Peptides against a protein of PDB entry 6J07. Designs and how they scored, part 79

Target 1, 107 residues: chain A of PDB entry 6J07
Amino acid sequence: GQRGWFCGSVSQDLRQFWVAEGGTISDPRAADFLFSCDASHPDTLRIYQSLDYIEDNATVFHAYYLSAVANAKIKNSVALGHFILPPACLQKEIRRKIGSFIWEQDQ

## One batch from the design tools (peptide; made by RFdiffusion4, then SolubleMPNN)

Design b2_p23_2_s3 (from b2_p23_2, 13 letters changed)
Fold by OpenDDE base, seed 4:
Formats: sequence, structure tokens, C-alpha cells
Structure b2_p23_2_s3 (fold): chain B 107 residues (1-107), chain A 23 residues (1-23)
Amino acid sequence: as target 1 above (107 residues)
Amino acid sequence: SYRRPALSDEAAAFEREIRRKYL
């Protein structure tokens, strides 16, 4: 199944969409997908500090992905990889060398 | 720890690439 964890920074609307699409909500360790809207939120910071993340077994995604899916004409056209939410320090480097994240452009 | 789902493989690979490139 689709087990998702949500940072406190994620709106209830996006959580409800996840559930409406067949997903369930779980704790981070049981989750298949980790969603956040704020890399600096304490909930998300705890993920970055977890062994799952450090050992490269976990990825945090910006919850705006769910909004993009909800609004997409073709659902499969929304690439999850575009919504990776790395730690803030990495974000700065990515912006410097590549550009703004897609969720920043749309907001 | 947990195993990333197949749907996250592309994203996981991209994140690893980012980490290797920018850390």
C-alpha cells in the first residue's frame, strides 16, 4: 500500500487528498513516502537525522507534489523526482548551480 | 529502516546524485 508520513508543515487538505487517493498515514519509520513543506521544520529535521535517511533508505518529498498530481491533466506526467526536498544546505547549493525547485517556482 | 518503494526509485536515484554532487 501507499503509506505516507506528513510533516506538521503539510496542510490537512493535502493529507486528505492522499487518503482520498487510497493512501494511509503512518509514522516515518513505517511510511513509504515522506512529505514535508519545510526542510527547516523540526519534524523534517528529525527525518534528516534518522538512520533511514542517512543510510539512503528514505527520501523526503515536498508535499506540493500531491497538489501537482491533483491538478495535473495527466497524472503520470508529474515526476516525483522533481519534488525531492533535501536539507536546506543542499537546497542552497542546488539553487546556485541549477536553479529554483519546481515547487518554489509554482508558489 | 525500510525499503524504498519502486515508485521512489527514480527520485531516490536523483537524490543520491544530488548528494554526491553537492555534498
Scores: peptide ipSAE 0.072, ipTM 0.615, DockQ to the pose 0.468
Fold by OpenDDE base, seed 1:
Structure b2_p23_2_s3 (fold): chain B 107 residues (1-107), chain A 23 residues (1-23)
Amino acid sequence: as target 1 above (107 residues)
Amino acid sequence: SYRRPALSDEAAAFEREIRRKYL
């Protein structure tokens, strides 16, 4: 499915793009994809604190993925896996060992 | 619980891999 939940940190433009591409918007529990632009936003923190997330049954993605798809000449060329948005504490370690996230490089 | 398509499952697995390797 293509049901998406959006943190309040995500612009209306990106939400509209999601719908225009055939997606629907739902609450987090029903969503297949969870989008956020801010790991510290209260909406996103609620996801990280949920039992589903703690038990590895949920993944949050940075909504910049949608911008990348919109700008790509080939939609399938953008890898969703590059846009995983982990909690802030994990981001620090990932940046140390791997490097800056793609949304930080392009923005 | 959250339902995830195959693409999301792959991404989730990657995230877990990163956690295991670096944390």
Scores: peptide ipSAE 0.122, ipTM 0.652, DockQ to the pose 0.426; fails the geometry check
Fold by OpenDDE base, seed 3:
Structure b2_p23_2_s3 (fold): chain B 107 residues (1-107), chain A 23 residues (1-23)
Amino acid sequence: as target 1 above (107 residues)
Amino acid sequence: SYRRPALSDEAAAFEREIRRKYL
């Protein structure tokens, strides 16, 4: 199965889609996937401050990935890697050197 | 404990690649 944790910034619709697709919702420590819509939300900040994240054992994804999957012609055509949600300070550097994130372009 | 599937591992590797390349 696929276990997901959701920041409070994620809409109930996206959570429901996750469950409808066979996913379950769990706490961050038990989750296989961590979803958020806001890197500055307290829930997400706690993830970034965790030992698992600091030691590169965790990754946060933008929940817009689920919306993209829901709307895709072929669901497995959506690459999860494009939806990595790094801390805000790192986002600023990435935007400055590479460009806007996919969820900022399509949202 | 964060057990991740292979897809998530690939995404994590991509993030690390971006960090190494641009930061």
Scores: peptide ipSAE 0.059, ipTM 0.610, DockQ to the pose 0.413
Fold by OpenDDE base, seed 2:
Structure b2_p23_2_s3 (fold): chain B 107 residues (1-107), chain A 23 residues (1-23)
Amino acid sequence: as target 1 above (107 residues)
Amino acid sequence: SYRRPALSDEAAAFEREIRRKYL
């Protein structure tokens, strides 16, 4: 299945692309993929505070992944793993030790 | 209950790795 949940921070265009590519939109509990454009958005914060996320049963992805897929010349060349969207506090630590996220560089 | 599809398994593992290293 391809069930996705979308934070309110995600544009309608990206949601429409998801559906056009065969995806469906679901609530966070039933969704296979969780998309957000803002780790500080209240919708996303609720995900980070959920037991599913705390117990490592959920992952939030930056919705820019969908834009990258839409614009990719080579199909399947965009790695979803590059678009993990961690909580803000964790992002700060990662940037300090590793560098900027790919979705920050491409925007 | 683990609810991630196969497509996100690598991403899930990566996130867990990051959590172990930085939290």
Scores: peptide ipSAE 0.080, ipTM 0.621, DockQ to the pose 0.465

Design b2_p23_2_s4 (from b2_p23_2, 12 letters changed)
Fold by OpenDDE base, seed 2:
Structure b2_p23_2_s4 (fold): chain B 107 residues (1-107), chain A 23 residues (1-23)
Amino acid sequence: as target 1 above (107 residues)
Amino acid sequence: SYKRPELSEEAEKFEKEIREKYL
């Protein structure tokens, strides 16, 4: 399925785009995809602290993925894996290894 | 519920590596 959960940091426009593209919105427990624009937002922090996330059964994605899809001529050309949003405490190390995040490059 | 959709091999491998080291 294509059930998505959205942190409060995600704009209504991106949520509406998700639905327009055939997605549904659900609570985190039922969701297939977890979207956030802020790793420090309380909603996102609750995900990082959850058992599912700690046990590597969940991934949080930056909602900018949806914006990239909306602007792409070819929808499948946008790789979801490039939009993994890790906890804030890990981001510096990740940037050192793989470079700046895509959502940071487009700012 | 399944919350780890298929990612590229590189991204998945890296995420697991980071999780193992820091989480």
Scores: peptide ipSAE 0.054, ipTM 0.668, DockQ to the pose 0.618
Fold by OpenDDE base, seed 1:
Structure b2_p23_2_s4 (fold): chain B 107 residues (1-107), chain A 23 residues (1-23)
Amino acid sequence: as target 1 above (107 residues)
Amino acid sequence: SYKRPELSEEAEKFEKEIREKYL
């Protein structure tokens, strides 16, 4: 099954959608997918500071991915890779190179 | 544990670029 961890910044609605689509909710250590809506939230910061993340063994995704999936007209048309959530200190530089993040465009 | 789901080549390249240049 698909095990997901959710930062406290993620709404209950998005968590419920994950479960409705067949996912389960777990702690970060057991999770296959890590979701957050706030790179500066303490929960997310702990992940960024972890050895797994530093050693390139973890990826944090913006939970807006789930909203995009829920609203998608074509099944499996939403690319998870577009929702990589980098640490807050890097976002300004990234936006300068690639533009606003997809979750910001839809706000 | 390894927590990197399967991504497209483009997405992997993006993540790699972020990590190598900024992290």
Scores: peptide ipSAE 0.047, ipTM 0.619, DockQ to the pose 0.636
Fold by OpenDDE base, seed 3:
Structure b2_p23_2_s4 (fold): chain B 107 residues (1-107), chain A 23 residues (1-23)
Amino acid sequence: as target 1 above (107 residues)
Amino acid sequence: SYKRPELSEEAEKFEKEIREKYL
């Protein structure tokens, strides 16, 4: 499916791009994709605390993925897996292993 | 509902590794 949930930290421009590409916007329960720009935002924290996430049935992605897709114009050339947004408490460990996140490199 | 879309093999394995160790 193409149902997306968006944290309040995600700009309206990125949400509109999602819709323009054929996506719809839904609540977290109905969504197929969960997007956020801030792992510490209350909206995102609620996702991390949900049973779906705790049971390893959910993944939060950084919404910068949508910006990367827009720039590339070829959706398949951008790997969604590179935009996994883990809880803040895990990010230092992940950076140690793989370096800075993609969304941090352009900031 | 399905909240975990198909990821690349590398990314999926990495996330699982992190979750197993720290979550």
Scores: peptide ipSAE 0.033, ipTM 0.637, DockQ to the pose 0.623; fails the geometry check
Fold by OpenDDE base, seed 5:
Structure b2_p23_2_s4 (fold): chain B 107 residues (1-107), chain A 23 residues (1-23)
Amino acid sequence: as target 1 above (107 residues)
Amino acid sequence: SYKRPELSEEAEKFEKEIREKYL
């Protein structure tokens, strides 16, 4: 299925796009995909602090992925793996190794 | 529990590396 959970930091436009593309919205426990635009948002922090996340049973993606998909000229050209959203405390080290995140490059 | 979607091998290795090293 295509069940998504959305942090409060994600705009209604992106949520609507998800639904328009055939997705449904659910709570984190039932969701197949977890989307956020802010690793420091309380909603997202609750995910990071959960046992499910600590035990590697959850992945958070930046919702900008949906915007990239919406604007892509070639279908399936956007790689979901490029939009993994790690906890804020890790991002500086990650940027040193792999460069700025994709969602930051368009800002 | 939360679901883990299917990702490329590269993305999976990246995530695992991050989690094992920093979390």
Scores: peptide ipSAE 0.029, ipTM 0.603, DockQ to the pose 0.684; fails the geometry check

Design b2_p23_3_s1 (from b2_p23_3, 9 letters changed)
Fold by OpenDDE base, seed 5:
Structure b2_p23_3_s1 (fold): chain B 107 residues (1-107), chain A 23 residues (1-23)
Amino acid sequence: as target 1 above (107 residues)
Amino acid sequence: SFRAVPLSEEDKELVRELREKYL
């Protein structure tokens, strides 16, 4: 399904795009996808600290993924895996293995 | 609907491994 939870750091425009494309908005426990624009936002930190996340039952994605989908020229060209948003303590190691985050390249 | 490539098994495994190391 396409049930999404959104951190308070995500703009209303991106939330509206999600809904316009057939998604629904739910609480974190019911969501299929968790979106955030800020790993340090209190909403996102609560996800990282939850048992569901620690037990590998949840993944947080950077909401910039939605912008990439909206602007994609080639169908099915946006890889969701490139938008994993890890907690701060994991970011350095992940950057080493998969490269710099896409949302950081345009800043 | 969204036209995106879903998470690969490699990406999922990477996240799991890093969680075990740091969390």
Scores: peptide ipSAE 0.051, ipTM 0.632, DockQ to the pose 0.226
Fold by OpenDDE base, seed 2:
Structure b2_p23_3_s1 (fold): chain B 107 residues (1-107), chain A 23 residues (1-23)
Amino acid sequence: as target 1 above (107 residues)
Amino acid sequence: SFRAVPLSEEDKELVRELREKYL
């Protein structure tokens, strides 16, 4: 499926693009994809605090993925995995190990 | 529609280790 949940930090344009590409919008419990633009947003924090996330059964993605897909010259060339949005407490260490996040590079 | 390409196994392992350490 292609059910997506969106943090309030995600623009309406990106939500509309998701729907235009065949996605549907759902609550976090039913969603296949969780999108956010802000790891510190209350909506996203509630995801990080959920048992599903703590037990590694959920993943939050940075919604910039949708912008990258929209602008990609080669279709299907954008890797969703590059847009995993971890909790703030993990981001510094992850940057140290694997470098800056792609959404930070393109800002 | 969207095509989801996952992280490499190396990056997945890194994220898992970091989760176990800090969460």
Scores: peptide ipSAE 0.033, ipTM 0.609, DockQ to the pose 0.217
Fold by OpenDDE base, seed 1:
Structure b2_p23_3_s1 (fold): chain B 107 residues (1-107), chain A 23 residues (1-23)
Amino acid sequence: as target 1 above (107 residues)
Amino acid sequence: SFRAVPLSEEDKELVRELREKYL
């Protein structure tokens, strides 16, 4: 599916792009994809604190993914896995294992 | 429309391991 939830930290332009590309907007419980631009935003923190997230039934992605898709010559070439947005307390460890986050490199 | 490259099983496992360790 292509149901997306958006943290308040995500711009309206990125939300509109999601819809224009065939996505729908959903509440976080029904969403297939959770997008945020700020791991410390209250909306995102509520996701991290939820049982669904703790039990590995949810993943938050940085909404910069949508910008990358918009700019890519081949839209299908953008790897969603490069845009996992973990809680702030986990980011150092994840950077150690997979390298610096793409959104930190490009912004 | 667009289609993302989905998370690999290895990436999913990494996230799970980190959750178990710190959360």
Scores: peptide ipSAE 0.045, ipTM 0.623, DockQ to the pose 0.216
Fold by OpenDDE base, seed 3:
Structure b2_p23_3_s1 (fold): chain B 107 residues (1-107), chain A 23 residues (1-23)
Amino acid sequence: as target 1 above (107 residues)
Amino acid sequence: SFRAVPLSEEDKELVRELREKYL
C-alpha cells in the first residue's frame, strides 16, 4: 500500500489526489512517504528533528511530485527521487551545485 | 535504509545518489 504523511503546507487537492490514486494518510511514524511543500513549516521541521530522519531512515519529498504525476502523460515517467526536500539549511548549497529544485522551476 | 519501501529501484538509486552527493 501507499501510506503517506502530509505536512500542513500541502494543499487538500494533492492529498485528495493521493487518496484517489489508492493512497492512505497516516502519521509520519507509520508512513511510507513523507510529503511537504515547505521545509520551514513546523510540521516538516519536526520530521527533520526526529531520530528516524537524523539516522537517515526517513526521506521528505516535495508534494509537487503529486502534481507532476497528475499532469504527466505517463505517470510512471516521474522520478520521485528528483523531489527530495532537504532541510532549509542545506538547500542553498544544493542549489549552488545542481541549480534550482524542480518544484521551483515549474511552480 | 530509508522508509520509502514502495520506491522503484530507479528511484531508490536516485535517492541514494542525491544523499551521497549533497546530504
Scores: peptide ipSAE 0.041, ipTM 0.632, DockQ to the pose 0.329

Design b2_p23_3_s2 (from b2_p23_3, 7 letters changed)
Fold by OpenDDE base, seed 5:
Structure b2_p23_3_s2 (fold): chain B 107 residues (1-107), chain A 23 residues (1-23)
Amino acid sequence: as target 1 above (107 residues)
Amino acid sequence: SYTAVPLSEEDRELVRELREKYL
């Protein structure tokens, strides 16, 4: 289905939007999507430190993706891949190569 | 599973590329 896990850093409004769009909320291991607004939040760090994540079996996305979807003028125009939320230790190098993250531009 | 399954082909490809490059 469309099961999502949400870090405590994600607003209730975005969670409600997810559910309104047909999604369900689950624990990380049962989730199809992992959403966070803070790579340094303890909830997100637990994922980054998990064996599944280290073994490349997990991807965390910035929850701002949901806001972008909600406000998109063109249907299906929001690319989820642009919202990958990597660990803090990688973000500096990513910004150097591809520029600031989308959520940083809009916030 | 932590794997995002219900993605479009375009999104799956983009996620893969970014993961391979940065993760």
Scores: peptide ipSAE 0.027, ipTM 0.596, DockQ to the pose 0.398
Fold by OpenDDE base, seed 4:
Structure b2_p23_3_s2 (fold): chain B 107 residues (1-107), chain A 23 residues (1-23)
Amino acid sequence: as target 1 above (107 residues)
Amino acid sequence: SYTAVPLSEEDRELVRELREKYL
């Protein structure tokens, strides 16, 4: 099964969707996927500060991915990589390279 | 430790490069 961790910034609705799709909710260390809606939230910051993240063994995704999947006619059309949520200090550079984040366009 | 996340090579490389640069 797919295990997900959720920052406190993520709505209960998105968490419920995750579970409805067969996911489980776990602590960060046990999670396969890390979801957040706020790179500056203390929960997310703790992830960014973790050794696992620094060593490129973890990626935080914007939870809007789940909303996009829920709304997509073809779920596979939603690329998880488009929802990478980097630390705030990296976001400007990423926007320069790949454009504005999807969640910024739709929200 | 965290489990592997399915990302494209392009995305993983971008994240890695940015991490090395700013973190």
Scores: peptide ipSAE 0.032, ipTM 0.608, DockQ to the pose 0.518
Fold by OpenDDE base, seed 2:
Structure b2_p23_3_s2 (fold): chain B 107 residues (1-107), chain A 23 residues (1-23)
Amino acid sequence: as target 1 above (107 residues)
Amino acid sequence: SYTAVPLSEEDRELVRELREKYL
């Protein structure tokens, strides 16, 4: 199964969509996927400060991915890798290399 | 535990390199 952790910044609607699609919700250490809508939220910051994340064993994704999947005609056409949510200190450099984040484009 | 996500190698490398540089 797909176990997901959700930052407090993620809406209940997106959490419900995850569950409706067959996912379960767990703590971050047990989760397969980590979702957040705010790199500066305390919940997300704790992930970035964790040993697993520092050792490059974890990735946080912007929960807008779930919204994109929900609205896509073909769900698997949405690339999860485009929704990597890095710490705020990395975002400017990433924008320089690959352009603005998808969730920013759709705002 | 780790994130069980099939990220592209390019994306994984980019994130790793940026982490090493700024974190």
Scores: peptide ipSAE 0.032, ipTM 0.605, DockQ to the pose 0.492
Fold by OpenDDE base, seed 1:
Structure b2_p23_3_s2 (fold): chain B 107 residues (1-107), chain A 23 residues (1-23)
Amino acid sequence: as target 1 above (107 residues)
Amino acid sequence: SYTAVPLSEEDRELVRELREKYL
């Protein structure tokens, strides 16, 4: 499905784009996609501390994905997997293994 | 919340391993 939860760090414009593209807004437990722009935001930290996340049943994505989709000539050309937003404590190691995050490159 | 991770199996394993290491 296209049920999305949004951290308070995500702008209303991106939320509205999600809805305009056919998505719905839901609480984290019901959401299929979790979006955030700040791994240190309290809303996002609550996700990282949840059993679902610790047990590898949840993934947080950087909401910049939606901006990339909005600006792309081909909607399906943007890979959601490139926008996984890990906890702050993991980001340095992930950058080492996978490379710098896309949202850091474009900003 | 269950989310699909559109990554290669290798990348998914990396993320999982990192989670186990630091969380």
Scores: peptide ipSAE 0.029, ipTM 0.598, DockQ to the pose 0.434; fails the geometry check

Design b2_p23_3_s3 (from b2_p23_3, 10 letters changed)
Fold by OpenDDE base, seed 5:
Structure b2_p23_3_s3 (fold): chain B 107 residues (1-107), chain A 23 residues (1-23)
Amino acid sequence: as target 1 above (107 residues)
Amino acid sequence: SYKAVPLSEEDKKLVQELRRKYL
């Protein structure tokens, strides 16, 4: 099955949606997907600061992806790749080049 | 280590592009 890890910044509703869709919740090392809503949260920072992350062995996604999936009108129309959550130190440059992140557009 | 994410080919390309440019 699909195993997900959730930063403490992710709401209980999104976690419940994940489980309702057949997912399970696990620790970061066992998870297939890493979800966060805050790049500065200590839980997420632990991932960013890990050697594995630096060596490109991990990807963090913004949990807003799950909300987008829940509300999608067209099945499979939500691209997970658009929800990569990079470290805060990189976000300014990313916004400059590709625009604001999807999860920021509704806020 | 962290496990590889099971992504579609399209999403894999997006991830690769972002990693190449910013990570």
Scores: peptide ipSAE 0.225, ipTM 0.778, DockQ to the pose 0.407
Fold by OpenDDE base, seed 3:
Structure b2_p23_3_s3 (fold): chain B 107 residues (1-107), chain A 23 residues (1-23)
Amino acid sequence: as target 1 above (107 residues)
Amino acid sequence: SYKAVPLSEEDKKLVQELRRKYL
């Protein structure tokens, strides 16, 4: 499916791109994809703190993925898996091990 | 509950690797 939820931290431009590509916008529990630009935003924190997230290990992705897709030379060349957005408490350790996140490099 | 993300096999692998290491 192409149902996406967007944190309030995500710009309208990225939301509009999602819709232009055939996506629809829904609440997080109905969505197939969860997008955020801020792991510390209250909207995103509500997901991270939910029992369902903890038990099911649902995935939040950084919305910069959509920008990367929009600007890609070859469509389908952008790997969504590179845009997983973990809780803020884990990001420091991740950066120490694998370096800065993609969205931090180009913004 | 949250729905499963319809990821490609490559993306599934990437997510799994990251979760295995840090999540």
Scores: peptide ipSAE 0.230, ipTM 0.785, DockQ to the pose 0.364; fails the geometry check
Fold by OpenDDE base, seed 1:
Structure b2_p23_3_s3 (fold): chain B 107 residues (1-107), chain A 23 residues (1-23)
Amino acid sequence: as target 1 above (107 residues)
Amino acid sequence: SYKAVPLSEEDKKLVQELRRKYL
């Protein structure tokens, strides 16, 4: 199934969209997908600072993915992999090599 | 531990590339 966890930085509208599309909401350890809109939010930092994240590189995604899906003509045309939300300390280097993140371009 | 994300093959490749370079 589609079990998702949401950082407090994610709006209720995006959470509701997730549920409307067949997803369920769970705690981070039970979730298949971790969504956040702020790499510096305490909820997200707890994940980044966890031993599990450090060792296994658990993936946090920017919740703007859900907005992109909602607005897309073809649902499967939006690549979740483009919405990986790395820790703030890594974002500058990533932008240097890849460019601005999608959520920064559209906001 | 956190569960593995059920991604498409394309998304798996993207994730792996980003992890290899930055994570």
Scores: peptide ipSAE 0.213, ipTM 0.760, DockQ to the pose 0.371
Fold by OpenDDE base, seed 2:
Structure b2_p23_3_s3 (fold): chain B 107 residues (1-107), chain A 23 residues (1-23)
Amino acid sequence: as target 1 above (107 residues)
Amino acid sequence: SYKAVPLSEEDKKLVQELRRKYL
């Protein structure tokens, strides 16, 4: 299935879209997808600071992916990999080298 | 533990590239 966890930073609209598309909402440890809109949100920080994240390199994605999918209508036209949300401490360096993140470009 | 994401091959590649360079 497609079970998703959502940081408190994610709007209810995006959560509702996820469910409308057949997804379910679960706890982080049960989720297939981890969504956040804020790497500095306490909910997301708890993931980044966990041993599981450090050791297993679990992936957090920016929930803006769901907005992009909603607008594109075709899921395969939007690459989820472009929406990986790294810890805030790494974002400045990443942004410097590869440019602004996609979720920052439409703002 | 947190589960691996069921990504396409393209997405897997993108994630791995990012991790290789920065994570």
Scores: peptide ipSAE 0.232, ipTM 0.772, DockQ to the pose 0.390

Design b2_p23_3_s4 (from b2_p23_3, 10 letters changed)
Fold by OpenDDE base, seed 1:
Structure b2_p23_3_s4 (fold): chain B 107 residues (1-107), chain A 23 residues (1-23)
Amino acid sequence: as target 1 above (107 residues)
Amino acid sequence: SYKRVPLSEEDRKLVRELRKKYL
């Protein structure tokens, strides 16, 4: 099974869905997936400032990915790459170039 | 430690480029 870490900004419902789908919850060092709903949350900021992240050994995903998976009509049709959650300092530039993030759109 | 995530090479490249340019 896959191990996931969750920022305090992520709801209990999304955490429960992760577990229901066979995932386990762990600390960020042991986790395979890092989920957050807030790039400015202290939990997430600590990840962005970590050596693992700086050295390109970690990726943070927006937890809305789990909601999208739960509502998907076809299994494995949701692209995880669309849910990469970059540091807040990058988000304005990204929106200018490619538009709003998927978690900011009506789904 | 390295965390393997199910990202395409294209997605990984994008992340690296963003970090290189803005961080």
Scores: peptide ipSAE 0.030, ipTM 0.615, DockQ to the pose 0.444
Fold by OpenDDE base, seed 2:
Structure b2_p23_3_s4 (fold): chain B 107 residues (1-107), chain A 23 residues (1-23)
Amino acid sequence: as target 1 above (107 residues)
Amino acid sequence: SYKRVPLSEEDRKLVRELRKKYL
């Protein structure tokens, strides 16, 4: 199974969608996938400050991924890798190198 | 727990380099 953690910034609807698609919800230590809608939210900041994240063993994804999956005709057509949510201090430089984030384009 | 999913090598390298610089 797929275990997910959710920042408080993520809506209940998206959490319910995750469960409906076969996912389970766990604490960040046990989770395989970490979802957030706000890089500045205290819950997400604690992830960025964790040893796992600093050691490059954890990735935070923007929960808009789940919305994109829900709206897609083909579920597997949505690439999770495009929804990496880095710390705010890195976002400007990443945008310069890779381009605007998908969740920003669909606003 | 390992919490990474397969990403392009280019994206992983960039993120790691930026982490070293700013974090």
Scores: peptide ipSAE 0.029, ipTM 0.603, DockQ to the pose 0.438
Fold by OpenDDE base, seed 5:
Structure b2_p23_3_s4 (fold): chain B 107 residues (1-107), chain A 23 residues (1-23)
Amino acid sequence: as target 1 above (107 residues)
Amino acid sequence: SYKRVPLSEEDRKLVRELRKKYL
């Protein structure tokens, strides 16, 4: 099974989709996937400040990935790696190098 | 402990590259 943690910034609809697709919801330490919609949300900031994250044992993904999967016409066409959610302090530099994030393009 | 994310090989490679480059 897939174990996921969700920041408070993630809608109930996306959480329900995760469960409907066979996922379970767990605390951050037990989760395989960490989902957030806001790098500045206190829940997400606590992840970024954790030893697990600092030691590169955790990755935060933007929950918009789940929406993209739900709406994809072709199975497995959505690359999870495109939805890495870095700390806010790094986002400006990333945008400069590779452009706006996918979740920002649909807003 | 390091968390192994259940990803396809393609996604796993992309995550590693982005993580290494930006994080």
Scores: peptide ipSAE 0.039, ipTM 0.621, DockQ to the pose 0.326
Fold by OpenDDE base, seed 4:
Structure b2_p23_3_s4 (fold): chain B 107 residues (1-107), chain A 23 residues (1-23)
Amino acid sequence: as target 1 above (107 residues)
Amino acid sequence: SYKRVPLSEEDRKLVRELRKKYL
């Protein structure tokens, strides 16, 4: 099974979907996946400030990934890598170079 | 410590590219 951590910014519906798909919910250190809907949320900021994240041992993903998976006709067509959620301070530059984030396009 | 996310080849490429440029 896959263990996921969820920022407080993530809706209960998405958490429930994760569990329904066979996932479990854990603390960040035990989690395989880190989900957030807000890079500026204190929960997510703590991740960005952690040694694990700084040392490239963690990646935060936008929880909209789960919504995309739920709605996708072909599940494997949803690339998790498109949902990388970087720190807010970097997002403007990222948008400039690679375009708007997928969750911004779909919302 | 966090476990590295098991990513597909495509996902790994995206993560790597993003980290190289911005993280």
Scores: peptide ipSAE 0.050, ipTM 0.661, DockQ to the pose 0.463

